# Peptides against a protein of PDB entry 9GMZ: the designs that were tried, part 27

Target 1, 343 residues: chain A of PDB entry 9GMZ
Amino acid sequence: TGFPLELLTRPATERLAYFENYTVAHPRLKEVYEILMRTIAEPAGASFIFVYGASGVGKTTLRLRVEQKLTELALPKLESDRARVPVVGIEAIAPESRYFNWKEYYTRALITLEEPLIDHKFDYGVRGISRDNFGKINVESKVVAPALRRALENALIHRHPDVFFVDEAQHFGKVASGYKLQDQLDCLKSLANMTGILHCLLGTYELLTFRNLSGQLSRRSVDIHFRRYCADSPEDVQAFKSVLLTFQQHLPLAETPNLVDHWEYFYERTLGCIGTLKDWLKRVLSDALDREATTITLKDLQKRALSVAQCQKMFKEIQEGERQLSETEADVQNLRSALGLGA

## One batch from the design tools (peptide; made by RFdiffusion4, then SolubleMPNN)

Design b1_p9_7_s1 (from b1_p9_7, 5 letters changed)
Fold by OpenDDE base, seed 4:
Structure b1_p9_7_s1 (fold): chain B 343 residues (1-343), chain A 9 residues (1-9)
Amino acid sequence: as target 1 above (343 residues)
Amino acid sequence: MPLESDVVE
């Protein structure tokens, strides 16, 4: 199945939007999606879910698909419970300063949780938080971080989402010299405990540092590894080629490009990360549409590829994360063996 | 939109 052929007569913006909204259901995405959906439905006393994997593996795509599905599943209940929000998702911002800006985090979380379309107005119990004439949340500059935290706690309790997503959550680990990463984890743990809301942190392998620091979080967390495709696995290579085949069929161009024949070059410049692949193809498609081109060429791909230096840096970060996971798995096996539990 | 995936034969 390919793109709707009628798109070839549509504006470039509509053709690009089609591809941007298109999602390949590749094996690793399906697996992680099913695990995540099941864990959200049956958290079994977990307060946290950690979804970690390479940059560009597709964590944001996973989040958006889960948010869409949770919203769809909640629609029948939202008719009777007008106060409920089914899911809330934010992206953690890298701090411009040495300190994580908790005031900004709480403000963004409140704004996202309290979209203008929510009919049921809630009082946060905090002075200086209001809604404008359009229902948009306004936070006065005088409101301090502890007051914003209380407002967010109250809003999360009242709206009762099935999960609170935080994308790019490795940015919580970017603490100033002298701050303990533990204090950030204790803050998040306290928010989850006070609200009773399940938190899902999505991020890079830097999230493994969070797992190791809190023996108390480990008892109340579920870990989900979103793996890349590996070139040393024939099954992973076949899955990666199948993704290329699917993308070439869904590029809204007059002539279907042959992406599969260039699979090694695509692998070299994406490291088996489907998000990186999709973003690359979006850039190339945008350029092709701007030129009114009938297809994309290898030269068009090369113009928008990540540099070798960027790929080498990303690969080093991936190898370090995969190594840390392998060491942790070995430690578990060693512990089991030492306990007299068979391997 | 449903998630689609094609398999290389």
Scores: peptide ipSAE 0.019, ipTM 0.650, DockQ to the pose 0.158
Fold by OpenDDE base, seed 3:
Structure b1_p9_7_s1 (fold): chain B 343 residues (1-343), chain A 9 residues (1-9)
Amino acid sequence: as target 1 above (343 residues)
Amino acid sequence: MPLESDVVE
């Protein structure tokens, strides 16, 4: 099924918003979604889930879909338990300084946790945290990071989300030394342990460096690799073409563009990353709508494509991440063989 | 929104 044809008579803003909100249920997204949902439902004593993959593979889309589903599943209980939040999700910000700003992190987490239309006023027990008449949390500048942490811990315990999502979690790793990176992990581990809330960290392959520093977290973590589509796999190529077919049907244009015939060019400029593909098509759609164009051409695509240099950089980062995982898989295989468990 | 994936035959 394509886009609603009524959109062709709607403003460009509505047409763009339709495509922005549209999600292709591609095989890798479905697989990772199912694993993640199952792991959240049955964490089996895990405190962390690590979801890693290429930049633009679709991790944020995954998060948002899981958040939506967890909210939907919780609705019947939320009617009776007005204190509960089913899920909380934040994006980690890249620190401007060489140090992660925990005060900002705790503030943002607390704001996000309390943003829902929760009629239940919670007293955080911290002076300088208040709600305005609109229910918005205000944190005074005088509130120190340890106090904000306690407020967040109390809020997480009281609201009891099924999971706490941190998107772009590789930003915790952007510290000047491996020692400071361990301190960040220990801080997150402590927060998860103190609250009993499952944490899901979503990030690029840089998250592997962060994960590997904590041999203690490995025993209480679940790893989920969100793979890109690979051109050397016929199944992956078919899935990628199917995504292009779906997108071309869901571009709210008068004439359906033929994206599938250009699949190699789309693959070259996205590296099999569906988020990158969607963002590219979004830019091109925006340009087409601004021009009141009936369709998208190859020239329109070329104007908004990532440069070859950008793709080469991204591909090197992907290859390094995939290599690191392949080495880990080989190490597991070697260990199994050495234990007599067979290959 | 429904999660749709069209399969290219």
Scores: peptide ipSAE 0.020, ipTM 0.688, DockQ to the pose 0.148
Fold by OpenDDE base, seed 5:
Structure b1_p9_7_s1 (fold): chain B 343 residues (1-343), chain A 9 residues (1-9)
Amino acid sequence: as target 1 above (343 residues)
Amino acid sequence: MPLESDVVE
């Protein structure tokens, strides 16, 4: 089914919002969604989930869909337990300095954990943490990182989310030395262990460097690879074309653009990353709506495409990540073979 | 909104 035809008579803002809120349930998203939902429901003693994949593959979309579903599933329990938060999700900020800002991280986590307005007042046991008149957490500048950590630990225990999401988690790895990276892992591990809350770290392939430093996290982690679509796989090409067809049908324009005929150009400029594709189409749709255009042309697509240089850079980063995973898979196969286990 | 996936088989 296409977009609701009544949107053609609606304001450009509503038409754009429809497309922004629309999510294509493509095969890789479904697969990763099901694995992630199952792992959250039955973590089997795991403290961490690592979700890694290319930039723009759709990790944020995955997170938001899981957050929505966990919230829906928790609604009946939330009526009886007004202290509970079903899920919490933050994005890790790229450090402006060579060091990860833990104070900012804990502050943002606390603020996010207390949104939406939960009727149950909780005392964090930390001076300088308060609620405003709107129930939002206010953290005074005098509150130090160790105190914010204790507040977050207490809040996570009290609110008992099914999972704590950290998007762009590769930013934890942006530290000046390998020792400091291990310390960051140990801090996160300690937070998960002290709270009993499952942590899901979503990030680029740079997250693999972070994951590989902790042989202890490997025993208590589940790994989920969110793959892009590859042009060398007929099934992946078909899935990518199906995504283009679906987006084509859900662009709220008077004339349906033929995106599928340009699939190679879309692939060239997205590297098989559906998030990158959606963001591109969103920009092009916005431009078309601003011009009151009836459709999207190839020229409109070209104006908002990533440059070849950007795509080449992104592709090198993807290839390095995929190489590291392929080497790890080969090492696992070699180990299994050496143990007399089937590949 | 339901995740409509027309997977073209």
Scores: peptide ipSAE 0.018, ipTM 0.638, DockQ to the pose 0.140
Fold by OpenDDE base, seed 2:
Structure b1_p9_7_s1 (fold): chain B 343 residues (1-343), chain A 9 residues (1-9)
Amino acid sequence: as target 1 above (343 residues)
Amino acid sequence: MPLESDVVE
């Protein structure tokens, strides 16, 4: 089914918002979604989930869909447990310095966890944390990182989310030394252990470096690879074309654009990453709506495409990540063979 | 949020 036809009579902002809020349930997203939902429901003693894949593969979309679903599933329980938050999700910020700003991380996590609409108030046990008249948390600048950590630990224990999401989690790896990276992992591990809250870190293939440095996390982590579509796979090409077909039907334009006939160009400029594709189409749709166009053309697509140089850079980063995973798979195979477990 | 998937025949 396509977009609601009534959107054609609606303001451009509403038409754009429809497309922005639309999610194609493509095979890779469904697969990773089901694995993630199952792992959250039954963590089997895991303290961490790592979701890694190309930039623009759709990790943020995955997170938001899981957050929505966990919230929906929790609604009946939230009526009886007014203290509970079903899920908390934050985006890690790239450090301006060679040091990760834990104070900012804890502050943002607390603010996100303690939405104004939460009726149940508790004492954080920390001076300089207050609520305004609307129940919004205010953290005074004098509050130090260890105090904010204790406040977050108490808040996570009290609110007991099913999972704590950290998007762009590769930013934890952006530190000056491997030792500091280990300290950050140990800090996260300690937070997960002290709170009993499952942490899900979503990131690029740079997250693999972070994941591989902690042999101690290996025993208590689940790894989820969010793969892109590959042009050398007929099945992946068909899935990618099907995504294009779905998007062309859900662009709120008077005339349905033919995106599928241009699938190779879409693949060239997205590298099989559906998030990159959606963001591109969103920009093109915005331009089309601004000019009251009936459809989008190849020229409109070309105007908002990533440059070849950008795509080449992104592709190099993808190839490096995929190579690291292939090497890890080979290492696992070699280990299994050496253990006599067979291929 | 709408969640749909079509297949190219």
Scores: peptide ipSAE 0.020, ipTM 0.631, DockQ to the pose 0.179

Design b1_p9_7_s2 (from b1_p9_7, 4 letters changed)
Fold by OpenDDE base, seed 2:
Structure b1_p9_7_s2 (fold): chain B 343 residues (1-343), chain A 9 residues (1-9)
Amino acid sequence: as target 1 above (343 residues)
Amino acid sequence: MPLESEVVE
């Protein structure tokens, strides 16, 4: 089924919002979603989940869908436990300095965890943390990072989310030295251990450096590789074409554009990353709606495409990440073979 | 098989 036809009579803003909120349940997203949901439900003593993949593969979409589902599943329990938050999700900010701003991280986490709709008053045990008349958390500038950490630990224990999501988690790795990266890992590990809350870190292949360090430190991590679609796989090409077919049916335009016939061009400019594809189509749809166009053309697509130079850069980053994973897989196989475990 | 876009509402 395509988009609701009544959208054609609705304002451009509503038509765009429909497409923005629309999610294609493509095979890789579904696979990773099922693995992630299962791992959250049954962490088997894991303290961390690492979800890594190409920029624009759809990690944020995955997070948001899992957050939604966890919220829905928790609703019956939230009636009895008004203190509980089912899930908390934040995006890690790129450090402006060679140092990760833990004070900002803890502040944002506290603010996100303590949404205004939560009537339950919580004593953070920290001076300079207050609620306004709307229940919104206010953190005074004088509150230091160790105090904010204790406040977050207490809040996480009290609210007991099923998972704490950190999107763009590769930003934890953007530190001046490996030692500082270790300290950050130890800090996160300590937070997870002290609270008993499962942490899910979502990021690019830059997260692999962090993951590999974590692997030395934590026997309690689950890895989820969110793969792109590969043009050398007939199955992946067919899946990618099917995503294009679905998107063309869900573009709220009077005439259904033929995206599938341009699949190679879409692949060239997205590298098989569905998030990149969706964001491209959003830009093109916005332009089409602004012009009151009946459809989108190849020329409209070309206007909003990533440049070849951008794609080349992104592809190099992907190839490096995929190479690192392939080497790790080979190392595991070599280790297994050396242990007398069959391949 | 067409990937049924389940619009997960």
Scores: peptide ipSAE 0.015, ipTM 0.574, DockQ to the pose 0.496
Fold by OpenDDE base, seed 1:
Structure b1_p9_7_s2 (fold): chain B 343 residues (1-343), chain A 9 residues (1-9)
Amino acid sequence: as target 1 above (343 residues)
Amino acid sequence: MPLESEVVE
C-alpha cells in the first residue's frame, strides 16, 4: 500500500513530514531491532550494548523505533509508576577540545531524562539544579561535573529506564589516546554499575576500539553489527531493490517514480546504507514539492546525490570497519581452534 | 509512524 492519497491535496510541509516519519522495515533493520529489543529485555548481566555500523546505515532510525516500542510497552506501568521513564536517549557531541565535556554530557542526559511530562518532582540532591513550571531542568553554570554525575546517577536510579541510549558514541574515542580513553570507559562503566541501568552505545565502526581496549567492558557487553547491504550478495541486492520499491510507493507525489530501475545508481551513491538513501530521497522530495512537481526525475536525483569522492571516502571507512570485524571473527575462530574448540 | 516493507517480485 502506498502513501495516503489525501496527502496530494495537503501542504508540502505535511507531505514531507509524512515521508520523514515513514520507515521501511527492511531485513537488516528488523534483525537488529529484534536483537536489540531482546537484549534490552534480557541483558543477562550485560551493562553495555554496542551497536556499530556504517554512517547512514540507519542507527538513529533503529534507536527511535526501539524508544517508541519501549515507551508503548511501558505505558500500562507508567500509569501506576509516575516516576518511571521507559527510555532515555542522547547524542554524544563531538568534543571541541582534546577532552570530553562530561559536564555537558551529564547536563544533556539530565535534561533528556526529565523532559517527560512527569509530575513527580525529584530532588537531585544537588544545589543549582531546578525545574521550571513546565518540568524542564535548569542547571546553573556553577554546578561542577562531579555534582552533575551524582544528580544523573540519582535521576537514573529514580526514573529507572530500561536502557540509556548514546548515539554517535564514537565521539567518546576521538579525544582520548591511551590512558585518557581508559578513564572515559571507566567513567561510563562506573555510571552503568552505580545506576544499574543498561547503556546502549550506537556509533560507527570506531566503536570497535572501545570493545578492544577494555577486557572488562567486553565481558559485560553485547555487540550488534548493523550491516549495510552488499552488492555481491543476491539476497542483499533483492532487499535493497525492495526498499527502493517501498520508498517509491511512499513518496507523496502524483506520479509514482520508478526508483527500482535505477537501483545500481542508488547503490553506487548510498553504498547499501538505507539511512543515506532516505536522506537523499528526502532532499529530492523537498525539491520536487517546492516546484510543485508531479514526480521526480533522474536529474532531480543527480542534483542531490553524494559526489563520487564522498562515496569513495565513505566506502574506504566502511571497508576498514568490515575488515576489522572480519579479522576479529577470524581471531575468535583461531582462538577457538587453539583451545581445541571446534570452529 | 508507518513501518512497512515490500518485496520486489
Scores: peptide ipSAE 0.017, ipTM 0.654, DockQ to the pose 0.168
Fold by OpenDDE base, seed 5:
Structure b1_p9_7_s2 (fold): chain B 343 residues (1-343), chain A 9 residues (1-9)
Amino acid sequence: as target 1 above (343 residues)
Amino acid sequence: MPLESEVVE
């Protein structure tokens, strides 16, 4: 099944929006989605879920899909409990300073949790937090981080989401010392424990540093590795080709481009990361629509490809993350062997 | 950002 053919008569903006809104349900996305949904439903005393993987693997897409599904599943209950928010998701901002900005984090979390569409006005018990006439949360500059934390704790308890998502969560790790990182983790742990809300941290392989630093988080966390597709795996290559096939069918162009025949070039410039692939195709589609082109060519792809230097940098970051995981797996095997548990 | 289309199970 391809795109709706009626899109060919629609404005370029609508055609682009169709492709932007289209998600390929590729094997790794499905796998991680199912694990994540199951873990959210049955956290088994976990306070954290860590979802880690390469930049551009599709973690944000995963988050948005889970947020959508949790919202849909909650709709029947939300009619009776108008205070409830089924899910909250934020993106952590890269700190401009060497230190994570907790004030900004709490503010963004509170703003997102308290979206205007919620009819139920909640008193945060904190002076300088208000709603405007549109229901938007306003936080005065005088409100300090501890007060914002209390407001967020109260809001999380009151709204009782099934999960709190933090995307780009590796930014919590951008602290000058291991001690400060532990403090950040203890702060997050305390927030999860005090609210009883499951936290899901999505991030790059830098998120693995959190796992290693907190033996207490490891006992109360579920780890989910969102892997890229690897060219050394025939199954992964086939899955990647299938994604290309699906995307070529869902590009709203008069002539279906042959993406699959260029799979190696797509792999070279995406490293098997489907988010990177989708973003590349969005740029190429936008250019094609602007030219009123009937299709896209290899030349059009080349114009919008990541540079070899960008790919080399991304690949080094991936290799380091994959290495750390492989070492961890070896350590587990060594530990099992040392315990007399067969490998 | 508009929510991406449903994952058909």
Scores: peptide ipSAE 0.016, ipTM 0.575, DockQ to the pose 0.126; fails the geometry check
Fold by OpenDDE base, seed 4:
Formats: sequence, structure tokens, C-alpha cells
Structure b1_p9_7_s2 (fold): chain B 343 residues (1-343), chain A 9 residues (1-9)
Amino acid sequence: as target 1 above (343 residues)
Amino acid sequence: MPLESEVVE
């Protein structure tokens, strides 16, 4: 029902780590988790999964829980197939330059795929890729992006993960002036096709622009919308309050704070995004633990809240994404009606 | 860790 009471006698670092590792199984997370797990198990010829939703909705939490579950399910097979990696996950970095750094992306993907604990060393067939004495991959600066791509293709084929996750995948859309977003899609499509590995791109509603540009990916992609909770839905409000109650019980403090009574303020500053809520509560918990406080107050919450200006910006981005999806749904219904298919 | 969710009554 709540946190282990023994945590109250533990160091602040252990108390904070407990809350950081704690995950509320809220309805939208469960729904998207089940859809994603099913799609990974039975991709039905899909090469891509797109998971899109608001910033801070909980996409990274979803990814980490799926990665954990896929690893657990693979353990019995990994005893016989020591070359296999069950899942690989990378975060796409926003380019410092106007160009997406594919060399950095491939390097990070290789490093992530080839954890030091993998007993079976693979030869990438590329000069300037080596392992150090600790089994870590070292990529020499002279190795060019096309060679790193071939190394990653070979590594993905050899390790055969059930899925390759790319978090913050909207950063692929941040292309320099004169490059087509289509070229980035074609690059990813080629990587998925050459390896036979299912790719799952997680990101903001900016992924919709990426999805819509490739009429060829649409036939080989599954879309998963990770929705926020909406204040105009009584069911969503109840689910959001239930999340607050659960977090309230899992804050390792001597006195349980009343978060539920402040649900409107939490909603105002999170826009119904549970990841944003969790990150806010982590900051507030850290501050409370540093002060050896017995509980969290409204003043403590206010000190770590997003500003109204930040919330207004985030809300505009959400409304634009939700609008684009609603228009797409309407277009599908209009197409069905025009084809003589009932609504 | 099991995913826990509580319902507000």
C-alpha cells in the first residue's frame, strides 16, 4: 500500500532512489504498455512503431518498463544464445549543429548494444572499432559515419534484439536547411530493412510530421498515441487524482502529505502529464530530504513548480499535436464515408 | 517491481 517504513531510518539518497524507481501503473501507461508489448511480440510485418504524446507524459518510463520486461522474458533464451541482446534503447540527442550527427548516433547505438557483460565478442568488420580491457567499445575518431552504420547493421543482425528503441526521436526531424526530413526517414527505414530489426521511435507530437512524410512507412508502421489526462473528462480527472493518492503514499516522509486536495494545482502545472508530475515531486522530495522535513507543504510544491509561462508554452504544443491527430481522424472518417464504408 | 495503482474513493 505505501513505501517501506524502514526507509524513514535510511539515508536521504536511498529514500530518493526509492521514489525515483517507483512507477505508478496509471491507466494510460498500462494501456500503452500492453499495446506496445503486443506489437513487439507480433509486429505483423511492421518495421516501425511510433509512440507519440506530450512532453512529460511518461514515454521514457514506458520504454524502461518495456525494456525491463523484454529482458526478463528473454533470460531463459539468453542462457542458450549468449550472443543475443533482448532489447536496445537509445536517446536521440538534439544536434548542437544544424545537422543531425549520425556519427554520434551510430557510435552511441553501438556502445549501448555492446555492453561489457556480453561474453561473445563480435567483429564489426570495421577498422578503428575496438574493445578496451574492460570490454567497452572504443571508436577511433577516423571512423566515418558510413562505416559506423555498417558496424551497427552487423551488430543489430548478430545481437538480434526484439526491438530497437529510440527515445526523443523528434530530434531526427531537426534537419539543417536544405536537407529533407525524408532523407532521415529513408536512412532509418534502410537501417530497419537491412537489419530486420523492429524500430520503436518514441517522441513528442513533432513525430507526426515525421510519420506523415513517409507514405511508405505508414504501411509498415504501428502508431501508439500516449495521451495525457484531460480535465474535461471525469474519468481522466479521477485517474489523475488516483495517481496523486498513489504518489502521496509512496513519498518516503514521516508524515503523508495531502496531494489530492491540491489536484487542480497539480493539473495546472503538469497539464495531466504524469512524467512531469513525477519529476516535480522528485525535486520537491529532494528538497524536503535535504532539510530533514517530516512532510511536503504547498510552499515546497510552489518553489519547484513549472512557471505559468512554461506551462502555457507546453500547453500550446500539446493543443497543436492533439489538433493534428483530431484532423487526421476526421480525414479517415471522411475517406471512409466517401468510400461508402459506414462510420 | 509490480506497477501499483490506487483508486481514490
Scores: peptide ipSAE 0.017, ipTM 0.647, DockQ to the pose 0.146

